Peptides against a protein of PDB entry 5YCA. Designs and how they scored, part 11

Target 1, 132 residues: chain A of PDB entry 5YCA
Amino acid sequence: RSLPAERNPLYKDDTLDHTPLIPKCRAQVIEFPDGPATFVRLKCTNPESKVPHFLMRMAKDSSISATSMFRSAFPKATQEEEDLEMRWIRDNLNPIEDKRVAGLWVPPADALALAKDYSMTPFINALLEASS

## One batch from the design tools (peptide; aimed at target 1 R100)

Design b1_p25_1_s3 (made by RFdiffusion4, then SolubleMPNN; from b1_p25_1, 9 letters changed)
Fold by OpenDDE base, seed 3:
Structure b1_p25_1_s3 (fold): chain B 132 residues (1-132), chain A 25 residues (1-25)
Amino acid sequence: as target 1 above (132 residues)
Amino acid sequence: SEDEEFAELMRELAREAREREEERR
């Protein structure tokens, strides 16, 4: 498959040690109509544009928002490019579409597979290892 | 704060999720 041409320069090196990112993750309780849910989040700021994006994990089942990953990795992606990738994810990774929070949510192993594709491995490893 | 920023994001994503669910029904 094809991914957007321009990637967030934050993710220029996929081989970096993830451990320094772990303490940057934060657990946060969000209230929903059906009750509270805890998320672990990691604020990722594009070093050039200074635009932040949150990577996010559901604390309960460790699902990661693939949509958040894509939006962080490809800040100049068109809606069509996003839709294409989300379709690929649906077809290949069997993601969950949570009723409470938009986006495609994938289990840790699939998140790491996407992380490799998006050059985000350290960030996703940190997000997965952070406490909730 | 980052907490506030994240909460705002989640509110938006929650709205989108509700809209999606309404369309599916």
Scores: peptide ipSAE 0.717, ipTM 0.929, DockQ to the pose 0.952
OpenDDE base, seeds 1, 2, 4, 5: peptide ipSAE 0.716, 0.716, 0.716, 0.716; ipTM 0.929, 0.929, 0.929, 0.929

Design b1_p25_1_s4 (made by RFdiffusion4, then SolubleMPNN; from b1_p25_1, 12 letters changed)
Fold by OpenDDE base, seed 3:
Structure b1_p25_1_s4 (fold): chain B 132 residues (1-132), chain A 25 residues (1-25)
Amino acid sequence: as target 1 above (132 residues)
Amino acid sequence: SEDEEFLEEMRRLAEEAERRRREEE
């Protein structure tokens, strides 16, 4: 598959220590019609554009939004590029489409695989290790 | 606050999910 050419400069180094990012994660309860659910989030700000994106993990099953990862990693991606990647995820991973929150949610192992592809490994490791 | 920002993001994503449910009906 082909990923967008330009990546968020926040993710220029996939090998940096993730531990300093852990305390930046926050657990937050979100109220849905079907009841409350806890998410762990990490605000990631593009150092050039200053545009933030939230990486997010469901506390219950540790699934992570691949869609949010993609949007954070590739700020200039077209909708077509996003759709292409989401199709790839559907075909090659085991994503969950939650009825409450849009996007493709993937288990931790798949999230880390995507993180490697997107050069986001430290951020996803931190998100996974943070308390809920 | 970041909490408010995240709430807004989740609201947007929830609305998108709702649209999908309606389209599948």
Scores: peptide ipSAE 0.693, ipTM 0.920, DockQ to the pose 0.935
OpenDDE base, seeds 1, 2, 4, 5: peptide ipSAE 0.693, 0.693, 0.693, 0.692; ipTM 0.920, 0.920, 0.920, 0.919; seed 2 fails the geometry check

Design b1_p25_2 (made by RFdiffusion4)
Pose (drawn by RFdiffusion4):
Structure b1_p25_2 (pose): chain A 132 residues (1-132), chain P 25 residues (1-25)
Amino acid sequence: as target 1 above (132 residues)
Amino acid sequence: SEEELTTLDEEAEDEYMDHLFANHH
């Protein structure tokens, strides 16, 4: 599939061990109407533009926001490119919708498949292994 | 600058919260 032409330089090496990234993750409890949910997040900063994005994980089922991954991976992505990619995820992977949180959320295996596509493997590995 | 970096961090946090609560707007 086509992907946005440019990638976040933070992701120029898919092979680095992830041990140092795990302590950078944070668990956070967020209140919803029914009620609290626990997330794990990793702040990822583009080293050139310095623009940060959060990678997101739901602690209950370890679902990963594929939307957060995409948005972190491709700085100049158009809405059309994002729409195309979310459609591809829906058609080829196993996402879930949570009424409470927007975006496409995928299980760990699917998150890792996308991480390889986006060259984000060490970061997703760290997000998946971090304490909740 | 330090001010520009703080603003980017604040925008990133707002985007995170907006993402979590987008279905409740």
Fold by OpenDDE base, seed 5:
Parts: sequence; C-alpha cells; structure tokens
Structure b1_p25_2 (fold): chain B 132 residues (1-132), chain A 25 residues (1-25)
Amino acid sequence: as target 1 above (132 residues)
Amino acid sequence: SEEELTTLDEEAEDEYMDHLFANHH
C-alpha cells in the first residue's frame, strides 16, 4: 500500500519514551442508548499547523480508532488516500464494527501495527497503558 | 459521536508534545 507522503512532524521519532504521555490521557464517559461507555483519549497537536487530533481508545476492550490515527499522522491526506488505507485495514487487519462510534476501530495489536507504520508507537503505547 | 469524543479539553496538556517537537525537529 501507499501511505501519504507527508507525515505530522509530531511523529518524527517512533522510539521515544511513551511514559510521559500516559498522564496526558483523559477518560471520558459518553452516554449511548444502551448505556454509558468510557473512552480514553490523547490530544495530539500538530506542531506546525497547531491542529489537534484526539487518539481514541474504548476503555473496556482497548479498541483504538484507526481513523483518528491516520488523520493525525497524515494531516494533508486526501479523502481518497484515507479511503484506500481504511480499505487496506479492512482487508489486512481485524477491524471492529461498532455502530455507536464513528470511524474504523481496531484491536490493540492492530493499533500497534498501524502505529509502527505511522511512526506513532509511543502515543499508542501511552493510550493503551492509560487508566480509565 | 466522534465529534463529542474529539472535543477539545482545556485541561489537556501539550507540554510533552511541544517538548518532543523541540528536541527532535
């Protein structure tokens, strides 16, 4: 597959220590028709554009939004590039269908695989380790 | 909704993000 050429400069180094990011995560309870669900989110601001993206985890099963990862990693990606990547994820990983939430969500192992591809490993590790 | 989940939190600290960028640019 082909990923977008320009990546968010926030993700220059995939080997950074993730532990300082853990306390930056925030839990949020959202009410759904079938009851409340807790999410953990990590604010990631593009240092050039100053546009924030929130990386998202479902607290219960640690599913992570691949869509939010992609949009954060590739701020200049076209919709066509996003659609292509989401199709690749569907074909090659194990996405979860949850009608309550937007975007494409993946289990932790898949999220870490994507994180490696997007150079986001420290951020995804922190998101996964954060309390809810 | 996705929008609700991604609402900005003023209590969210970007200090580490800024530090990472400054050190690895």
Scores: peptide ipSAE 0.031, ipTM 0.588, DockQ to the pose 0.038
OpenDDE base, seeds 1, 2, 3, 4: peptide ipSAE 0.030, 0.028, 0.030, 0.028; ipTM 0.644, 0.633, 0.587, 0.632; seed 2 fails the geometry check

Design b1_p25_2_s1 (made by RFdiffusion4, then SolubleMPNN; from b1_p25_2, 10 letters changed)
Fold by OpenDDE base, seed 2:
Structure b1_p25_2_s1 (fold): chain B 132 residues (1-132), chain A 25 residues (1-25)
Amino acid sequence: as target 1 above (132 residues)
Amino acid sequence: SEEELKKLEEEAEKEYYDFLYAKLK
């Protein structure tokens, strides 16, 4: 597959130590019609544009929003490029379907595979390791 | 500017909650 040409400079180094990012994650209980659910989020700010995005994890099963990862990693991506990647994820990984949330969510192993592709490994490791 | 950063943060927050509530609308 072809990923967008330009990547968020925040992710220039995939080998960074993730541990300093762990305490920057925040857990939040969200009320849904069928009951509460806890999410963990990590604010990721593009150091050049200053545009922030939240990476998101469902606390219970550690599912990660692939859509949010993509949008953070590729700030100049077109909608067509996003759609193409989401289709690839659907066809090649193991996304979950949750009626409560939007976007494409994937299990931890798939999230880490995407993180490698997007050069986001430290951030996804931190998000997965953070307490809820 | 601080105002611009605030707007960007608000947009990020909106996106966050859109992910959580869009299907419930």
Scores: peptide ipSAE 0.430, ipTM 0.830, DockQ to the pose 0.880
OpenDDE base, seeds 1, 3, 4, 5: peptide ipSAE 0.322, 0.280, 0.251, 0.365; ipTM 0.799, 0.781, 0.770, 0.811

Design b1_p25_2_s2 (made by RFdiffusion4, then SolubleMPNN; from b1_p25_2, 12 letters changed)
Fold by OpenDDE base, seed 4:
Structure b1_p25_2_s2 (fold): chain B 132 residues (1-132), chain A 25 residues (1-25)
Amino acid sequence: as target 1 above (132 residues)
Amino acid sequence: SAEELKKLEEEAEKEYYDFLYEKLK
């Protein structure tokens, strides 16, 4: 597959130690019609544009928003490029359908696979290890 | 570098963390 040409400079090094990012994560309880659910979020700011994106994990099953990952990694991507990547994820990974939330969500193993592709491994490791 | 990343994230931590409305239904 083809990923967008320009990547968020925040993710220039995929080998960084993730442990300092763990305490940067924040948990939040969201009310849904079927009851409350806890999410863990990590704010990721593009050092050049200063535009923030939030990486998100469902606390219960550790599902991670692939959509948020893509948008953070490729801030200049077109909607068409995003659609192509989301289709690739549907065809090659194991996305989870949740009617309560927008975007495409994937289990931890798939999130780490995407993180490698997007050069976001430290951030996804931190998000997965953070307490809720 | 790791040092630069820590500084960047520490600065971000000073701001309010909120869900993006577009992610919720």
Scores: peptide ipSAE 0.023, ipTM 0.527, DockQ to the pose 0.168
OpenDDE base, seeds 1, 2, 3, 5: peptide ipSAE 0.022, 0.022, 0.023, 0.021; ipTM 0.526, 0.488, 0.525, 0.496

Design b1_p25_2_s3 (made by RFdiffusion4, then SolubleMPNN; from b1_p25_2, 12 letters changed)
Fold by OpenDDE base, seed 3:
Structure b1_p25_2_s3 (fold): chain B 132 residues (1-132), chain A 25 residues (1-25)
Amino acid sequence: as target 1 above (132 residues)
Amino acid sequence: SAEELEKLEEEAEKEYLDFLYEKLK
């Protein structure tokens, strides 16, 4: 597959220590038709544009929003590029269908695989290790 | 500025929440 050419400069170094990011995560309870669910979020700001994105984890099963990862990593990606990547994820990884939320969610192992591809491993590690 | 950044953060959060609820069943 091919990923968008321009990547968020926040993710220029995939080998950085993730531990300083852990306390930056925040838990949030969101109400759904079938009851409340807790999410963990991490604010990721593009250091050039100053535009933030929020990476999201479902607290219960640690599923990560692949959609949020892609949008944060590739701020200039087209909708077509996003759709192509989401199709690749469906075909090659193990996305989870959750009737409550939109977007494509993946288990922790798959999230880390994507993180390597998107050069955002420290951020996903922090998101996974944060308390809820 | 700090105020501008705060506004952007609020907008980003709202956008993501809207995304989460976009296809609620």
Scores: peptide ipSAE 0.029, ipTM 0.568, DockQ to the pose 0.676
OpenDDE base, seeds 1, 2, 4, 5: peptide ipSAE 0.024, 0.025, 0.026, 0.024; ipTM 0.524, 0.518, 0.534, 0.526; seed 1 fails the geometry check

Design b1_p25_2_s4 (made by RFdiffusion4, then SolubleMPNN; from b1_p25_2, 14 letters changed)
Fold by OpenDDE base, seed 2:
Formats: sequence, C-alpha cells, structure tokens
Structure b1_p25_2_s4 (fold): chain B 132 residues (1-132), chain A 25 residues (1-25)
Amino acid sequence: as target 1 above (132 residues)
Amino acid sequence: SAAELEALEKAAEQEYYDFLYKNLK
C-alpha cells in the first residue's frame, strides 16, 4: 500500500527506548450509557508545528485507535489517504467494531504492526504498557 | 505564542472527546 509522503518528525527514530514514555500516559474513566470504561492516552506533539494529538487505548482489552495513530503520523494526509488506509486495515488486519467510539480500533498486535509502518513503535509500546 | 499553543491543546482535547463520545452528542 501507499502511505502519505510526509511523516510527523516526532517519529523520526523508530528504535528509541519506549520506557521513558510510559509515565507520560494518563488513564481516564469515561462514562458510557452501558457503564464506565477506562482509556489510556498519550499526548504526542509534533516538534515542528507544535500540533498535539492523543493516542488512545482501551484499558481493558488494549485496543488502540488506528485512526488516531494515522492522523498523528501523517499531519498532511488527505481524507482520501486516510480512507484508503482505513480500508486497508479492514481488509488486512483485525479491527474491532465498537459503536460507542469513533474511528477504527485494532488489537495490540495489529497496533504494533501499524506502528512499525508509521515509525512510531516506541509510542505504541509505551501506550500498551502503561497502567490504568 | 502561548495563546496559539493553548488553542492547539484545546483542539487536541476536543478531538479526543469526539472519539470517545461519538454517540453521546
């Protein structure tokens, strides 16, 4: 598949140690009609544009928002490029459908596969290991 | 500026909650 040409410079090095990012994650309980659910988020700021974006994990099953990963990784991506990538994820990975939340969510293994493609492995590892 | 950065932070927060409260709006 074809990914957007320009990537967030925050993710210039995919090999960095993720452990310093773990304590930067924050857990939050969200109230839904069917009960509470805990989410873990990590704020990722583009060092050039200063635009921040939150990466998100459902604490219980560790599902991660692929949509948020894509938007953080590719700040200049078009809607068409996002749509194409989300379709690819649906066709090639194992996304989870949760009508309570927006975007496309994937299990941990798929999130790490995407992280490698987007060069953001340390951030996803930290998000997955953070306590809730 | 500080004001511009604050606006960006608010936008990020809003996007976060837009994801989590899809059907609560």
Scores: peptide ipSAE 0.562, ipTM 0.871, DockQ to the pose 0.810
OpenDDE base, seeds 1, 3, 4, 5: peptide ipSAE 0.557, 0.561, 0.562, 0.558; ipTM 0.871, 0.873, 0.872, 0.872

## One batch from the design tools (peptide; aimed at target 1 R100 V101)

Design b1_p26_1 (made by RFdiffusion4)
Pose (drawn by RFdiffusion4):
Structure b1_p26_1 (pose): chain A 132 residues (1-132), chain P 26 residues (1-26)
Amino acid sequence: as target 1 above (132 residues)
Amino acid sequence: SIHLDHVPGEPVSLETLAAAFAEADE
């Protein structure tokens, strides 16, 4: 599939061990109407533009926001490119919708498949292994 | 925990979560 032409330089090496990234993750309880949910997040900063994005994980089922991954991976992505990619995820992977949180959320295996596509493997590895 | 404003029937955006997280890091 086509993907946005440019990638976040933070992701120039898909092979680095992820041990140092785990402690950078944070667990956070967020209140919803029914009620609290726990997330794990990793702040990822583009080393050139310095623009940050959060990678997001739901602690209950370890679902990963594919939307958060995409937005972190491709700085100049158009809305059309994002829409195309979310459609591709729906058609080829196994996402879930949570009424409470927007975006496409995928299980760990799917998140890792996308991580290889986006060259984000060490970061998703760290997010998945972090304490909740 | 972090409390957010909610609109009935609408999911919380990732932007809103990102903002809450950024504030939690302060």
Fold by OpenDDE base, seed 5:
Structure b1_p26_1 (fold): chain B 132 residues (1-132), chain A 26 residues (1-26)
Amino acid sequence: as target 1 above (132 residues)
Amino acid sequence: SIHLDHVPGEPVSLETLAAAFAEADE
């Protein structure tokens, strides 16, 4: 696979301590037709473009939105590049296509693997450790 | 809790979910 050339400058340092990010995460109950579900979100603002993205975790099983990770990490990615990466995730990881929310959702271990590739490790660690 | 405005019977888009989060943060 080939990841987009330009990455969100927010993720310039993958080695930072994640603990300061934990209290920035917020839990939110969302009502769906089949009942409520709690999400944990982390607002990530591109310091250059000022465009925010939310990293998202399903509280119950700790699944992380891989699609949201990609979109946050690669602000100038084309749809073709996103499609390519999502296909790679389907072929190489263990994604879930949830009936309630779109995109690919991956378990914690897969999320951390992607985080390494996208240079987002502190943010994903924080998201995973935050309380719901 | 948040009730989303979306088409019933289909997955909520990530954009819709993100918008709901943004609104909740206000």
Scores: peptide ipSAE 0.726, ipTM 0.945, DockQ to the pose 0.913
OpenDDE base, seeds 1, 2, 3, 4: peptide ipSAE 0.726, 0.726, 0.726, 0.725; ipTM 0.944, 0.945, 0.945, 0.944

Design b1_p26_1_s1 (made by RFdiffusion4, then SolubleMPNN; from b1_p26_1, 11 letters changed)
Fold by OpenDDE base, seed 4:
Structure b1_p26_1_s1 (fold): chain B 132 residues (1-132), chain A 26 residues (1-26)
Amino acid sequence: as target 1 above (132 residues)
Amino acid sequence: PIVLPHTPGEPVSLDQLEAAFEASEE
C-alpha cells in the first residue's frame, strides 16, 4: 500500500515519551439509542494548520478509531486515499464496524501497528493507558 | 453525558462525534 505523501507535523518524532500525553486524555459518556457508551479522547492539533482532530478509544473494549488516526495523520489525504487505506486495514488487520459510530475500529494491537506506520506511537500509547 | 442525534439504522459520523467532543471543552 501507499500512504499519503504529507503527514501531520505533530507526528514528526515517533520515539517521544508518551507519559506526558496521558493526563491530556479525557473520558466522555455519549448517549446512543441503545444506551450510553464511554469514550476516551485525545485532542491532537496540527501545529502548522492549527486544525485539531480527536483520537478516540471505546472504553469498553479498548477499540481505537483507525479512521480518526488516518485523518489526523494525513490531513490532506483524499477520500480515495482514505478508502484505499481502509480497504487495506480490512484485508490485513482485524477491524470492526460499530453500529453506533462510523469508521473502522481496531483492537489495541492493530492500533499500535497502525501507529507505527503513521508515526503516532506516543499518542496511541497514551490513549491506551489513560483511564476511563 | 452528551446526547447525539441519530438517524435510525445509521451510525453517527466521526465528524459529529468530534464536534461533540470539541463543544464539551471549556
Scores: peptide ipSAE 0.699, ipTM 0.935, DockQ to the pose 0.916
OpenDDE base, seeds 1, 2, 3, 5: peptide ipSAE 0.699, 0.699, 0.698, 0.699; ipTM 0.935, 0.934, 0.934, 0.935

Design b1_p26_1_s2 (made by RFdiffusion4, then SolubleMPNN; from b1_p26_1, 10 letters changed)
Fold by OpenDDE base, seed 1:
Structure b1_p26_1_s2 (fold): chain B 132 residues (1-132), chain A 26 residues (1-26)
Amino acid sequence: as target 1 above (132 residues)
Amino acid sequence: PIKLPWVEGEPVSLEQLEAAFAESEK
């Protein structure tokens, strides 16, 4: 597959220690008509553009938004590029399309596979380890 | 807790969720 050429400089070093990021994660209860759901979020700010994005995990099953990962990693990606990557994820990983929140959500192992591809490993490790 | 507008069968967008997270940090 072909990933976008420009990557968020926040993710320039995939080898960093993730532990300092853990306390930066926050749990948030969101109330839906069908009931509450807890999300764990990590604010990730592009150091050049200063535009923040949130990485997010569903607390209960630890599913992580692959779509949010992609958007954070590739801030200048086109819709076509996103669509292509989401199709790749559908074909190669084990995504879930949740009825409450849009995008593709992937289990921890898949999230870490994507993190490797997107150079986001420390951030995803922190997100997975954070308490809900 | 944050209440998001939601229509059954129509998931909230990631943008909506992110906006809620951003607001909750204030």
Scores: peptide ipSAE 0.695, ipTM 0.939, DockQ to the pose 0.908
OpenDDE base, seeds 2, 3, 4, 5: peptide ipSAE 0.692, 0.693, 0.693, 0.693; ipTM 0.938, 0.939, 0.938, 0.939

Design b1_p26_1_s3 (made by RFdiffusion4, then SolubleMPNN; from b1_p26_1, 13 letters changed)
Fold by OpenDDE base, seed 1:
Structure b1_p26_1_s3 (fold): chain B 132 residues (1-132), chain A 26 residues (1-26)
Amino acid sequence: as target 1 above (132 residues)
Amino acid sequence: PIKLAHTPGKPVSLDELEEAFAASEQ
């Protein structure tokens, strides 16, 4: 598949140690009509634009928002590019569509596969290891 | 905890969730 040409410079080095990122993660309880759910979030700021974006994990099943990963990794991506990638994820990975929150959510193994593709491995490792 | 209001059948958008996270930063 073809990914967007420009990537967030925050993710220039996929080999960095993820340990320092773990304490930067935060657990947040969100109340929905069907009850509360805890999310673990990691604030990721583009060092050039200074625009922040949150990576996020559902604490209960460790699902990670693939859509948020994509949007953080590719800040200049078009809607068509996002749609194309989301289709690829549907066809090649094991995403779920949660009734509470939009986008595609993927299990940890799939998230790490995407992280490799997006050069986000340290951030996703930290997000997965953080406590909820 | 953060309370997000939405109608059944319409999931909360990622943008809205991010806004909530940003507002709750400590």
Scores: peptide ipSAE 0.671, ipTM 0.924, DockQ to the pose 0.872
OpenDDE base, seeds 2, 3, 4, 5: peptide ipSAE 0.670, 0.669, 0.670, 0.669; ipTM 0.923, 0.923, 0.923, 0.924

Design b1_p26_1_s4 (made by RFdiffusion4, then SolubleMPNN; from b1_p26_1, 12 letters changed)
Fold by OpenDDE base, seed 1:
Order: structure tokens, then sequence, then C-alpha cells
Structure b1_p26_1_s4 (fold): chain B 132 residues (1-132), chain A 26 residues (1-26)
């Protein structure tokens, strides 16, 4: 597959210690008509553009938003590039399309596989380890 | 807790969720 050419400089070093990021994560309860759901979020700000994105995990089953990962990693990606990657994820990983929140959500192992591809390993490790 | 508008068959967008997260930190 072809990933976008420009990557968020926040993710320039995939070897960073993830532990300092753990306390940066926050749990948030979201109330939906069919009941509450807790999400764990990590604010990730592009150091050059200063544009923040949130990485996010469903607390209950630890599913990670692959779509949010992609958007954070590749801030200048086109919709076509996103669609292509999401199709690849559908074909090669084990995503879930949640009825409550849009995008593709992937289990922890898949999230870490994507993190490796996107150079986001410390951030996803922190997100997965954080308490809900 | 944050309440988001949601109806069956119409999931909340990621943008909506991010916006809610951003506001909750202020």
Amino acid sequence: as target 1 above (132 residues)
Amino acid sequence: PIKLPWTPGEPVSLDQLEEAFAKSEE
C-alpha cells in the first residue's frame, strides 16, 4: 500500500519511551442514547502546525480509532488516501465499525501494527496502558 | 460526562468527538 508522503513531525522518533505519555491520557465518559461509554484520549499536537488531534481508545474493549491515528499521522492526506488506507485496514486487519462513533476501530494488536507503520508506537503504547 | 447527539444508524463523527474532548479540557 501507499501511505501519504508527509507525516506529522510529532512522530519522528518511534523509539521514545512511552511512559511519560501515560499521565497525559484522560478518560472521558460519553453519554449516548443507548448508554454511557468511556473513552481514553491522548492529545497530540503537531509541533509545527500547532494543530491538535486526539488519539482515542474505547475503554471497554481497548479498540483504537485507526482513522484518528491516520489523520494524526498524515495531516495533509487527501480523502482518497484515507479511503485507500481504510480499505487496506479492512482487508488486512480486524477492524470494527462501531455503531456509536464513526471510523474504523481496531484491536490493540492491530493498533500496534498500524503504529509501527505510522511511527506512533510510543503514543499507542501509552494510550493502551493508560487507566480508564 | 459529555452528552453527544446520536441516533441509531447515524454514528457520531470523529470530528464531533474530538471537539467534545477539546472542550472538556478547557
Scores: peptide ipSAE 0.690, ipTM 0.938, DockQ to the pose 0.885
OpenDDE base, seeds 2, 3, 4, 5: peptide ipSAE 0.687, 0.687, 0.687, 0.688; ipTM 0.936, 0.937, 0.936, 0.937

Design b1_p26_2 (made by RFdiffusion4)
Pose (drawn by RFdiffusion4):
Structure b1_p26_2 (pose): chain A 132 residues (1-132), chain P 26 residues (1-26)
Amino acid sequence: as target 1 above (132 residues)
Amino acid sequence: AEEEAEEEHEEEREEQEEYLLEKLAE
């Protein structure tokens, strides 16, 4: 599949061990109407533009926001490119919708498949292993 | 009527995303 032409330089090496990234993750309880849910997040900063994005994980089922991954991976992605990629995820992987939180959320195996596609493997590995 | 329900759903989903991201930034 086509992907946005440019990638976040933070992700120039998919093979680095992820041990140092785990302590950078944070668990956070967020109140919703019914009620609290726990997330794990990792702040990822583009080393060139310094623009940050959060990678997001729901602690209950370890679902990963594929939307957050995409937005962190491709700085100049158009809305059309994002729409195309979310359609591809729906058609080829196993996402879930949560009424409470927007975006496409995928199980760990699917998140890792996408991480390989986006060259984000160490970061998703760290997000998945971090304490909740 | 269908187009209006889609626009309202889209707005609700954007608000939910903004709320989540604001909470995570804290």
Fold by OpenDDE base, seed 1:
Structure b1_p26_2 (fold): chain B 132 residues (1-132), chain A 26 residues (1-26)
Amino acid sequence: as target 1 above (132 residues)
Amino acid sequence: AEEEAEEEHEEEREEQEEYLLEKLAE
């Protein structure tokens, strides 16, 4: 597949220690028609544009929003590029269907695979290890 | 200074909540 050419400079080094990012994560309980669910969020700000994106994890099963990852990693991506990647994820990974939430969500292993592709490994590790 | 820090934290929390709710509702 083809990923967007420009990547968020926040993700310049995929090998950094993730542990300092863990306390930066925040948990939030969201009420849904079928009951509450806890999410863990990590604010990721593009150091150049100063535009933030939030990486998101469902606390219970550790599913992570692939959509949030993509949008954070590729802030200048077109909708067509996003659609292409989401289709690739559907075809090649194990996305989770959850009617309560928007976007495409994937299990932890898939999230880490995407993180490697997007150079976001420290951030996804932190998000996965954060308490809820 | 302390008050400003508290306000900043509150704003950040509100931003996070708004973002999450918006994205979840789409």
Scores: peptide ipSAE 0.028, ipTM 0.581, DockQ to the pose 0.032
OpenDDE base, seeds 2, 3, 4, 5: peptide ipSAE 0.028, 0.026, 0.027, 0.028; ipTM 0.577, 0.568, 0.571, 0.581

Design b1_p26_2_s1 (made by RFdiffusion4, then SolubleMPNN; from b1_p26_2, 10 letters changed)
Fold by OpenDDE base, seed 1:
Structure b1_p26_2_s1 (fold): chain B 132 residues (1-132), chain A 26 residues (1-26)
Amino acid sequence: as target 1 above (132 residues)
Amino acid sequence: SEEERRLREEKEKEEKEKYLLEKLAE
């Protein structure tokens, strides 16, 4: 695989303490055709461009949106680069396709593996530990 | 009533969040 060259400067240090990010997460109950489901989100703003992206977690099974991670980490990525990465995830990790929501979701262990690749470990740890 | 207002606000918040979730995950 080939990850984009430019990464969101928000993720310049993968070793920072994640605990201050936990209270910044927000939980929301969303109604779907098959019933309600709770999600947790974390707002991540690019400090240079000031463009925000939201990292997303399903509260029940702790699945994380890999799509949201990629788009936050690589704001200048091409569609081809995103497609390539999503295919890599499908081939090498354990993604879940939930018909209720868009994008590619992965279990916590896979999310943390991606977080390491994208330099997002503190943010994913916080998202996983946040209350719902 | 206050209860009706709260319910309306919660519904609005839910719809906005659902839209955001779907768009961000595409």
Scores: peptide ipSAE 0.034, ipTM 0.573, DockQ to the pose 0.039
OpenDDE base, seeds 2, 3, 4, 5: peptide ipSAE 0.029, 0.029, 0.026, 0.027; ipTM 0.578, 0.580, 0.515, 0.527; seed 4 fails the geometry check

Design b1_p26_2_s2 (made by RFdiffusion4, then SolubleMPNN; from b1_p26_2, 17 letters changed)
Fold by OpenDDE base, seed 4:
Structure b1_p26_2_s2 (fold): chain B 132 residues (1-132), chain A 26 residues (1-26)
Amino acid sequence: as target 1 above (132 residues)
Amino acid sequence: SAEARRAAEEAERRAKEEALLAALEA
């Protein structure tokens, strides 16, 4: 598959220690029709544009929003490019269907695979290890 | 020297980490 050409400069180094990022995560309880659910968020700001994106994890099963990852990693991507990537994820990974939330969500192993592709490994590791 | 090179590389790593932390919500 072809990923967008321009990537968020925040992710220029995939080798940094993730542990200092853990305390940057924040837990949030969100109310749904069937009850509350806890999410963990990590605010990632593009150092050039100063535009923030939140990486999202469902606390209970550690599912991570692939959509949030993609949008953070590729700030200049078109909707068509996003759609193509999400289709690739559906065809090649193991996304989880949750009608309560928007976007495409994937289990931890898939999130880490995507993180490697998007150069987001420290961020996803931190998001996965953060307490809820 | 090799030692100076290693020190410079470590300093660069630390600088990158600090920059990363600054780009995230406190």
Scores: peptide ipSAE 0.041, ipTM 0.568, DockQ to the pose 0.015
OpenDDE base, seeds 1, 2, 3, 5: peptide ipSAE 0.035, 0.038, 0.035, 0.032; ipTM 0.560, 0.521, 0.560, 0.553

